# Peptides against a protein of PDB entry 3J47: the designs that were tried, part 67

Target 1, 121 residues: chain A of PDB entry 3J47
Amino acid sequence: IRLTNQLKSLKGLQSKLKDVVEYLDKVINKELPINHTILGKLQDVFNLLPNLGTPDDDEIDVENHDRINISNNLQKALTVKTNDELMVIYISNLVRSIIAFDDLIENKIQNKKIQEQRVKD
Target 2, 69 residues: chain B of PDB entry 3J47
Amino acid sequence: YEEKEESNLAATKSMVKIAEQYSKRIEEEKELTEEELKTRYVGRQDPKKHLSETADETLENNIVSVLTA

## One batch from the design tools (peptide; made by RFdiffusion4, then SolubleMPNN)

Design b2_p17_4_s3 (from b2_p17_4, 8 letters changed)
Fold by OpenDDE base, seed 2:
Structure b2_p17_4_s3 (fold): chain B 121 residues (1-121), chain C 69 residues (1-69), chain A 17 residues (1-17)
Amino acid sequence: as target 1 above (121 residues)
Amino acid sequence: as target 2 above (69 residues)
Amino acid sequence: AIEKARELLREIEKLLS
């Protein structure tokens, strides 16, 4: 469910971006006037998005390194954060698995003891 | 799309909560382990089962947290 | 924490054997 929703959001964004590109191409070709309203909304969206275009590591908000940034520079920092979080989750899962396994072992030992007692009777 | 975005936002908020819950979950897991140890001494299956179940729940929560992250 | 988990896994393996 979560992945599906994320995928849907990404697809929606992709579609919108495509529309914008197409619009911009038409404007460049003088086929359509610049729709200031659409452009303004797009600009707002871009401004809210972390800087997508600058590959330079220096613009990565260091504070967001520990946070998942979905957008490029910030996204790199966020990717690091995500990685750390995933590691924590992984460790937690391992611990849980170990506990579950310990319980299984104990159950097996108990079952064995019960069987041994039955054989003696 | 908006629903997914909202879900992602909720997931992000949940991640913050998960960080706090993680510590608690770890402690709960430890407690279950102690109960298992006690169960080994008492020979009762019930405490051991409970520990195992709690461990499983903790694992599941961690998995969900990772998936949400 | 990771090392402890590994140790626990080893112990579990011993118990299962």
Scores: peptide ipSAE 0.440, ipTM 0.849, DockQ to the pose 0.011; fails the geometry check
Fold by OpenDDE base, seed 3:
Structure b2_p17_4_s3 (fold): chain B 121 residues (1-121), chain C 69 residues (1-69), chain A 17 residues (1-17)
Amino acid sequence: as target 1 above (121 residues)
Amino acid sequence: as target 2 above (69 residues)
Amino acid sequence: AIEKARELLREIEKLLS
């Protein structure tokens, strides 16, 4: 459910972005006037997003030590953090699995002992 | 779309909480293992079962955390 | 965090032995 909702939101955003691009193209071609309200909102969104446009490798070291894939430039740093978090989760899952297996083995041993006792009786 | 966005925000917040809970879950897992050991000595299956259940719960929480991340 | 997890795994192994 959550994943589906996220995908839906992303799809909606993608569609909106496409519409904006199409609008911008029309404005550039002098076919339509600029919708200042939409552009203002878009600018606000871009200002909130990490700078996507600077290709220079050096600025990738932006402060986003936090884990979430937000933007391509910050994405590298965020990807590292995300990978670390995923590794921790993976290890935790592994540990839980091991514990569960240990319990199963113990149960099996107990069952075997019970069966052996029944045969002796 | 809005519901999905809200869910994503909630997931992000949950991820922060997961980091804290992870340490706690590790401790809970240790406790379960100790209970299993005690159960082996006492011959009572109940503590062992409880440990197993707690381990499973910890695993489930980790999976949810991964899915949220 | 990883080191702590490893330690926990070792403890589990001891409990299983």
Scores: peptide ipSAE 0.451, ipTM 0.845, DockQ to the pose 0.013; fails the geometry check
Fold by OpenDDE base, seed 5:
Structure b2_p17_4_s3 (fold): chain B 121 residues (1-121), chain C 69 residues (1-69), chain A 17 residues (1-17)
Amino acid sequence: as target 1 above (121 residues)
Amino acid sequence: as target 2 above (69 residues)
Amino acid sequence: AIEKARELLREIEKLLS
């Protein structure tokens, strides 16, 4: 459910972006006037979006390391953090799996003992 | 789309909480291991089962964390 | 967290022995 909703949101965003691009193309071609309201909203979205596309700002702002940022440049720094978090999760899963296996082995041993007792019996 | 966005926001907030919960889950896992050890000595099946169940719950929570991440 | 996980693994190994 959560993943599906995320995908739906992403698809919706993609569709909207496509519409904006199409609109911008029409404006460039002088087919339609610039809708200031749409542009303003888009600008607001871009301002809220961490700097995705501008190649020039190499300045890795070190400070926002902690937040899993959707934006690529910030995401690069965040990728390290995300990787660390994923590693922790992975290790945790492994530990839990090992515990579960240990329990399974113990159960098997007990079952064998019960069977052996039945045969003696 | 709005529901999904809300879900994502909730998930992000939950991730922070998960970090705290993770520490607690690790402790729960330790307790289960100790109970299993005790059960091995006492010979009672019930504590071992409980330990196994708790370990499974911990695993499920980790999986949810991975999915959220 | 990793250290705690390692400790848990050691405990499991002890239980298996």
Scores: peptide ipSAE 0.457, ipTM 0.841, DockQ to the pose 0.012; fails the geometry check
Fold by OpenDDE base, seed 4:
Structure b2_p17_4_s3 (fold): chain B 121 residues (1-121), chain C 69 residues (1-69), chain A 17 residues (1-17)
Amino acid sequence: as target 1 above (121 residues)
Amino acid sequence: as target 2 above (69 residues)
Amino acid sequence: AIEKARELLREIEKLLS
């Protein structure tokens, strides 16, 4: 559910960004006037998601590589942090799986011992 | 979209917490392994069961963390 | 954190052996 909601939000943002790009292209081509409502919504999106869709990839502050931040340019550096966190989660899941497996093995060994004892009786 | 955005924001906050929780979860897993070892030596099923349950809980939390990340 | 997890895995493997 949460992942689906995040994906939906991302898709919504992507769609909106596409619409903005298309609108900007039309404005550049003098086909349409600047839509203040779209610009206002875009500004709101940029305020909520700093550095989304800005072409200047240049100044991704290296310092934010280790911090998970919501904004895309910061998120590019933060994507590395997110990837590291995902890796940690993956390893943790693996460890938990191994522990669970160990318990299953022990349970199986115990069951086998019980069965062997029953055969001897 | 708004509900998903709220969920994503919560997930992001959770992810920061997850980084801290991850370290704690690893420690919890170590404790479970130690308890399992102790249970094997003592022959008491109860500590081993508790360790297994804690490992499962740790696994579940990691899965939730992955889903929120 | 990863190193600690690896250590835990090794301990679990030792317990399973």
Scores: peptide ipSAE 0.476, ipTM 0.859, DockQ to the pose 0.013; fails the geometry check

Design b2_p17_4_s4 (from b2_p17_4, 8 letters changed)
Fold by OpenDDE base, seed 3:
Structure b2_p17_4_s4 (fold): chain B 121 residues (1-121), chain C 69 residues (1-69), chain A 17 residues (1-17)
Amino acid sequence: as target 1 above (121 residues)
Amino acid sequence: as target 2 above (69 residues)
Amino acid sequence: ALEKASELLREIEKLLK
């Protein structure tokens, strides 16, 4: 369910981005008037999104290195934090898997002992 | 779409809490394994089963946390 | 199969110690 919802959200975002690009192209070509409300909302989204598009501004402020992977340029710094979080979750899952396997093996050993006792009776 | 975005935001906040809870969960898992060890000596299957179920639940929670990150 | 599972459990127990 969660994975499907994430995929649906990504598809919706992709479709919306495509519509925005098409709209911007029409505005540049003077085919449609600028809708200020849509542009304002888009600007707000871009301001909330870590700046994807300007490769040239050198000031990657070092301080935000520890925060999560949202958008490409800030996404590199955010990728490091996301990788650390994923690593912690991976280790946690590994530990849980090991414990679950231990219990499974113990149950199997007990079942074997019960069968051996039944054969002796 | 908005409902999923809200779920992802909630999941991210939960991940910070999960990191703290993870340390606590590791300790809880150790306690459960100790109970299984004790149950192995007492010969009762029920405590061992409970430990296994708790370990599985902990694993599931970690998987859900990874999927939400 | 059961012996291998028991060995894996023993290794897991050793790792948990």
Scores: peptide ipSAE 0.416, ipTM 0.843, DockQ to the pose 0.010; fails the geometry check
Fold by OpenDDE base, seed 5:
Structure b2_p17_4_s4 (fold): chain B 121 residues (1-121), chain C 69 residues (1-69), chain A 17 residues (1-17)
Amino acid sequence: as target 1 above (121 residues)
Amino acid sequence: as target 2 above (69 residues)
Amino acid sequence: ALEKASELLREIEKLLK
């Protein structure tokens, strides 16, 4: 459910972005007048989007380390953070798997002992 | 779309909380393993079962965290 | 099979130490 909703939101965003691009192209071609309201909303969206780093500005502002992979330069720092988080999750899962495996082995050993005792009786 | 976005936001907030809880979960897992070791010496099945169940719960929580991340 | 399981348990115990 959650993943499906995220995917739906992403698809919706993609579709909207495509529509905006098409609109902008029509405006550039003078086929449609500039809709100031749409442009204003788009600008607001861009302002809310973490700074899609222009490729040239090397200054990764370190402060927004905690926010998710939305924007590219922030996304690089966020990518590192995300990688670290994924690594921690992976290690945790591994540890849990090991513990579960140990329990399974122990159960198997116990079952074997029970069977051996039944044969002796 | 809005429901999904809200869900993603909630998930993100949950990840931060999960990071904090992760350390606690690791400790709980260690405690279970110690109990299992002790149970091996005592020869009682019940503590081992409980340890196994807690380890499984911890694993499930990690999987959910990965899926949310 | 049981011997292999016991060996795996020992390895896990070693990893937990």
Scores: peptide ipSAE 0.400, ipTM 0.838, DockQ to the pose 0.009; fails the geometry check
Fold by OpenDDE base, seed 2:
Structure b2_p17_4_s4 (fold): chain B 121 residues (1-121), chain C 69 residues (1-69), chain A 17 residues (1-17)
Amino acid sequence: as target 1 above (121 residues)
Amino acid sequence: as target 2 above (69 residues)
Amino acid sequence: ALEKASELLREIEKLLK
């Protein structure tokens, strides 16, 4: 459910971004008037987004290192951190799975012992 | 789309908390393994069941963390 | 974190023996 929602949100954002680009191209070509409301909302979104890849703002504010969803350039540094976190989560899942298997095996061994005792009686 | 966006934002906030709690979850998993060991030696099924349940909860939390990441 | 997970795996291996 959560992953599906994230994918849907990402697809929706991508579609909206494409629509904005198409709209901007039409405005540049004087085919359509500028929708100031859409541009204002887009500008607000860009201000809330970590600075997506304007090359000049080298000030990688060190505090935002934890946010995975930042655009490609900041994503490169954050990708390293994200990869490390993902690796830790993967290992933790493996450990949990192993513990669950150990418990299952022990339960089976106990059930077998109980069955063997019943056959002897 | 809006519902998914809200869920993604909540997930991102949860990731920071998950990173902090990760060390605690590993310790909880170790405790469960010790209880399983004790149950195997003592022959008490109840501690082992509790260990298995806690291990399952820890795995689910890790999966949610991966989905949030 | 990784080291602790490895220790847990080793404990599980001991339980399986």
Scores: peptide ipSAE 0.461, ipTM 0.853, DockQ to the pose 0.012; fails the geometry check
Fold by OpenDDE base, seed 1:
Structure b2_p17_4_s4 (fold): chain B 121 residues (1-121), chain C 69 residues (1-69), chain A 17 residues (1-17)
Amino acid sequence: as target 1 above (121 residues)
Amino acid sequence: as target 2 above (69 residues)
Amino acid sequence: ALEKASELLREIEKLLK
């Protein structure tokens, strides 16, 4: 359920972004008038998103350390934080798996000992 | 889409909390491993079972964390 | 079977150290 909702949100965002690009292209070609309301909402989204600089602006990774996979540069820093978290989760899962496996092995060893004792009796 | 966005925001906040809880979960896992080791040495089944149960709980919490991320 | 399980346990112990 959660993953499906995240995927749906991402797909919705992608579709909306595509629609905006198509709209902008039509406005540039003088095929459609500019919808100021859509542009204003898009600007608000961009302001809430860490500066998706146009790909050309070299400006400095401001250290907003927190993990939100937002837009490219801040998104890159956030991606690093997300990667670190994923690594921690991965290690934890691995450790739990190892412990569970160890318990399974011990249970099997005990069961074998019990069976061997029953054969001797 | 909006409902999912709200859910994602809540999940992100939960992820920060999970990071704090993660340190505690690692310690709980270590305690389980020590109890299992002691149980192997003493030959008592009960401490080993308890260690296994705690390890399983820790694993489940990590899986839920991954699914939430 | 038991020997293999013991070997796997040893590998797990090695990974935990």
Scores: peptide ipSAE 0.405, ipTM 0.841, DockQ to the pose 0.010; fails the geometry check

Design b2_p17_5_s1 (from b2_p17_5, 10 letters changed)
Fold by OpenDDE base, seed 2:
Structure b2_p17_5_s1 (fold): chain B 121 residues (1-121), chain C 69 residues (1-69), chain A 17 residues (1-17)
Amino acid sequence: as target 1 above (121 residues)
Amino acid sequence: as target 2 above (69 residues)
Amino acid sequence: DLYELTIQRLQKLRELF
């Protein structure tokens, strides 16, 4: 459910970005007048986007952990975070599998002991 | 879209909590494995099964947490 | 023996994490 919702959100964002690009292309081609309201909202979105280009200034402690797929430097930090998260999932799955195998081995040994006792009786 | 954005934000906040919980869950899994070891020597299946189930639940919660992340 | 060995392997794996 959560992944499906995230995927739908991403698809919606992608569609909106496509519409914006198409709009900007039409404005550049003088097919449509510049809608200042759309441009203002887009500018706000771009300002909320982590700075892609210039490795300019200092210590903005932006604890904004929602580092999905935007800008290369932030994207690198996000990629590292995503990799760390995936690693934790992988480790957790391995540990779960190992515990499950241990239980299976224990059950097998117990069953074997029960059978050996029944053969001796 | 907004509901999903809110869900993603909630998920991200949950990830920070999950990182802390993950450390605790690893320790709980350790305790469970030790109890299974002890139960193996005692020959009692029930504590071992409970330990295994708890470890599985802990791991499932970790997986769901990371997938939510 | 085999179970104890499996547990020891699990413990070693856990030490790697």
Scores: peptide ipSAE 0.436, ipTM 0.839, DockQ to the pose 0.014; fails the geometry check
Fold by OpenDDE base, seed 5:
Structure b2_p17_5_s1 (fold): chain B 121 residues (1-121), chain C 69 residues (1-69), chain A 17 residues (1-17)
Amino acid sequence: as target 1 above (121 residues)
Amino acid sequence: as target 2 above (69 residues)
Amino acid sequence: DLYELTIQRLQKLRELF
């Protein structure tokens, strides 16, 4: 369910971004007048996007937004965070797999011991 | 779309909590394995089954967390 | 003996994680 919702949200954002790009291209080509209302909403969206463009050394406010698609440096940081999360998940799955194997081995040992006892009786 | 975004934010917060719980779960898994080891020495089947079931449940929860990440 | 060795290996593996 969560993955489906994330995928739907991502698809919706992708469609909206495509529409914005198409609109901007039409404005650049002078096919359509600049719609100030659309630009204002776009500006609000860009202001909510973490600053993608300036390489200046100022403090990376580590605000925890889970979105994979923010531009190169923040994308790199988010990619690193996503990789770290995936690594934790991988390690967790590996540990659980090891425990499951331990239990399987123990069950086999017990079954063998029970079988050996039955042969002695 | 907004409902899904809110659900994703809730999922992320849940992942942070899961990471904290994961350390605790690893310790619980260790305790369970020690209990299995003790049960092997005592020769009783019942504690081992419970440990195995708890480890499986812990694994399932991590897999679901990964699939939702 | 082999079973005990397997359990010891699994314990060592657990210590690595």
Scores: peptide ipSAE 0.407, ipTM 0.833, DockQ to the pose 0.013; fails the geometry check
Fold by OpenDDE base, seed 1:
Structure b2_p17_5_s1 (fold): chain B 121 residues (1-121), chain C 69 residues (1-69), chain A 17 residues (1-17)
Amino acid sequence: as target 1 above (121 residues)
Amino acid sequence: as target 2 above (69 residues)
Amino acid sequence: DLYELTIQRLQKLRELF
């Protein structure tokens, strides 16, 4: 359910971005007038995106912005953090799966021993 | 769309708390595995079953963490 | 034997992470 909601939100954003690009192409081709309201909202979204162009602001400890595919450097640092977290979760799931398999194998060995005792009686 | 975004933000805040609890969950899983080993030597199934149940609970919590990520 | 080996493998995996 949560993953499906995230995917639906991402698809909605992608569709909206595509509509804006198509609108901009029509304005450039003089087919439609410029919608200043849509452009203003898009500009606000771009201004909320971390500046792609300034390599120098190494220092801003912008902590917790996990998953938003924001522009390359901050986005790379966040992608690395997210990958590390996902790796830890994956490893823990593997460890739990192996423990569950060990229990299944033990139960199987015990069942075999019980069957061997019943055949000897 | 906004309701899903709010749900994702709440999930992300929950992930930070899960990361802190994750170290504790790993230690709990280790304690369970040691108890299963001890139970194998004692020959009683009951402690082993309890260990398996706690390992499963730990697994479910990790799956929820992945879905929240 | 096989179970003990599986537990030892799990312990080694845990040391790797």
Scores: peptide ipSAE 0.433, ipTM 0.839, DockQ to the pose 0.015; fails the geometry check
Fold by OpenDDE base, seed 3:
Structure b2_p17_5_s1 (fold): chain B 121 residues (1-121), chain C 69 residues (1-69), chain A 17 residues (1-17)
Amino acid sequence: as target 1 above (121 residues)
Amino acid sequence: as target 2 above (69 residues)
Amino acid sequence: DLYELTIQRLQKLRELF
């Protein structure tokens, strides 16, 4: 359910971005007049988008790292954080798998002892 | 779309909380493993089963955390 | 032996975090 909702949101955003690009291309080609209302909303969206355009500004404000998986440069820092979190989860899963395996081995040993006792009786 | 965005935000906040709890879960897992070792020497099956169940629950919670990221 | 080795590996893994 959650992944489906995220995917739907991303698809909606992608469709909107495509429509915007198509509109901007038509405006550049002088095929359509500039719709100021659409441009204002787009400008607001772009201002809320982390600056995709400057590769050189090393000032990754540490506080915004958790929220903004959407933009490529900030996305790189967020990708590093996500990678670290995934690594922790992976190790935790590995640890739990080892514990579960240990329990299975113990159960097997116990079952073997019970069978050996039944053969002696 | 908005409902999904809200769900994603709630999930991200939940992930931060899970990260905080992760250290505690690792300690709890260690304690359970020590109890299993003690139970192995005492020969009681019941404490070992409980340890296994708790380890499985801890695993499930981590998987849910990954699915939430 | 195998169980103890597993626990030691888990402890070593914990030290990496």
Scores: peptide ipSAE 0.432, ipTM 0.834, DockQ to the pose 0.016; fails the geometry check

Design b2_p17_5_s2 (from b2_p17_5, 12 letters changed)
Fold by OpenDDE base, seed 4:
Structure b2_p17_5_s2 (fold): chain B 121 residues (1-121), chain C 69 residues (1-69), chain A 17 residues (1-17)
Amino acid sequence: as target 1 above (121 residues)
Amino acid sequence: as target 2 above (69 residues)
Amino acid sequence: DLYELQLQRQKQLRELF
């Protein structure tokens, strides 16, 4: 349920981002007027995105490309964090599996010893 | 969508907590393995069983954590 | 030590076979 909801939210976000990109492209191409309400909501969404690094006040003029790179860097950082969490979970599961196997082996050894004792009696 | 986003945010926060707990669980699991090792040397069945049970609980908690992640 | 545990497990496995 939770993963399905997260996936649905991510898909919804992706669809919305796609719609925004398409809208921005249409605005750039002068096919549609700038919808200030959509832009404001997008800006709010972007502002809710963690600000990766204060760009020093002076480099305001460096091309839209760097802001896209910063957003990409944040998304990359979030992806890295998610990967690290998944890796930790994976390692824990492996360790637990190893312990469970050890216990199974010990149980088999004990069962074998019990059988050997029964044969001697 | 919003409910799912909130659930995802809560899940992500839970995952961070799980990662911290995971580091602790790994250490606890190592300690359990050491206790099992000690129990094997002492020949006491009870500590081995306890270690096994704790390992199983640790596994279950990790599986639940993976499923929650 | 994990290595000692693995070694002990291997010894026990060898005793099982």
Scores: peptide ipSAE 0.450, ipTM 0.839, DockQ to the pose 0.011; fails the geometry check
Fold by OpenDDE base, seed 1:
Structure b2_p17_5_s2 (fold): chain B 121 residues (1-121), chain C 69 residues (1-69), chain A 17 residues (1-17)
Amino acid sequence: as target 1 above (121 residues)
Amino acid sequence: as target 2 above (69 residues)
Amino acid sequence: DLYELQLQRQKQLRELF
């Protein structure tokens, strides 16, 4: 359930990002007027991303490529961290399953020995 | 969307705490496995059973951690 | 030793079959 909700949220975010890119491309091509409400919501999303310090007004054009790379790098780092955590959980569950299996084997061997002793008596 | 982001942030903080608890549980599980080995050599069944029970508790805690992650 | 433990586990598995 939680993983499904996270995946659904990630898919929703991806779809919204695609819609924003498509909207921005249409605005650049002058096919649609600038929707201030969409831009405001996008700014709110960017502000909820860790405040990459307000660069002064003049460097906005060169910084967009670097900021997209920083946001992608942060998202990639978070994804790698999540993958590492999932890997550790998987390995632990595997180790516990192996220990439980070893105990089951030992219990079965003991039961077999008890049965063999009863047949000899 | 905001409710999901807040839920994901809370989940991430919970996962960090779970990772620390998990590392400790893995070490406890290893100690129990060594006691089972010693018990097998000594032929005493009781220490081996106790080790098995602790391994099971460790498994249950990991399953709960996976379900809560 | 971890190796001896694994060998004992494998022997027990073989005795189970």
Scores: peptide ipSAE 0.438, ipTM 0.832, DockQ to the pose 0.011; fails the geometry check
Fold by OpenDDE base, seed 2:
Structure b2_p17_5_s2 (fold): chain B 121 residues (1-121), chain C 69 residues (1-69), chain A 17 residues (1-17)
Amino acid sequence: as target 1 above (121 residues)
Amino acid sequence: as target 2 above (69 residues)
Amino acid sequence: DLYELQLQRQKQLRELF
């Protein structure tokens, strides 16, 4: 359910971005008049996008990691963070699997001992 | 779309919290394994079972975290 | 010792299989 919702949101965003590109192309080709309201909204979207163009701001606060898709450099940093998170999850799952395996071994040993005792009786 | 976006934002916030809790979960898992080991030597099933259960809970939480990531 | 405990667990596993 959650992944499906994320995929649907991503697809919706992709469709919206495509519509924006098509609109901008029509404006560039003079097929449609410049709509100031649409341009204002696009500017707002671009301003909400992390500055793709300035390499120098090292102190980009950790919080805005969710807008992964648009900025290649930010996307790279976000990709690294995502990889680190996935690695942590992987290690955690591995450790839990090991613990569960240890418990299974112990249970099997106990069951074997119980069976051996029953055969001696 | 908006509901999914809200769900994704909540998931991302949860991932940050999971990252903070991950270290603690690893330590809790370690403690549980030590208790299982001690219980194996002492022959007490109860501490081992508790460790196993906590390890399973930690695994489930990590799986949910991965699925939310 | 965690290492000895792991070794014992491995021995027990080998005895089970």
Scores: peptide ipSAE 0.437, ipTM 0.836, DockQ to the pose 0.011; fails the geometry check
Fold by OpenDDE base, seed 3:
Structure b2_p17_5_s2 (fold): chain B 121 residues (1-121), chain C 69 residues (1-69), chain A 17 residues (1-17)
Amino acid sequence: as target 1 above (121 residues)
Amino acid sequence: as target 2 above (69 residues)
Amino acid sequence: DLYELQLQRQKQLRELF
């Protein structure tokens, strides 16, 4: 369910971005007049996007780190953090799986012992 | 779309909380494994069962965390 | 009894994997 919702949201965002690009292309080609309201909203969206383009400013703004894959340097740092988190989750899952497997083995041994006792009686 | 975005944000916050609780969960899993070992020696099935249940709950929480990531 | 409970747990574990 959660993955399906994430995928649907991502698809919706992708479609909207495509529509924006198509609109901008039409404006550049003078096929449509510049809509100032749409441009203002688009500027707001771009200002909320991490600056992809300026290589120099090391301002690692700490807050928005995890989700925004878009800006190359910030995105790299975010990708590293995400990888570390995924690694921890992976190790946790592995440990839990090992414990669950040990329990299953022990349960099987106990069940076998009970059956062997019942056959001897 | 908005409902899914809200769900994803909640899930991300949950992952941060899971990371903080991860060490505690590992400790709880170890304690349960010790109880299983004790159960092997004492023959009391109940502690072993409780360990298995806690390990399963811990595993489920990790799977949910992976699905959220 | 306890055996059926163990079987149910094994089934639940198999459903989780």
Scores: peptide ipSAE 0.468, ipTM 0.833, DockQ to the pose 0.015; fails the geometry check

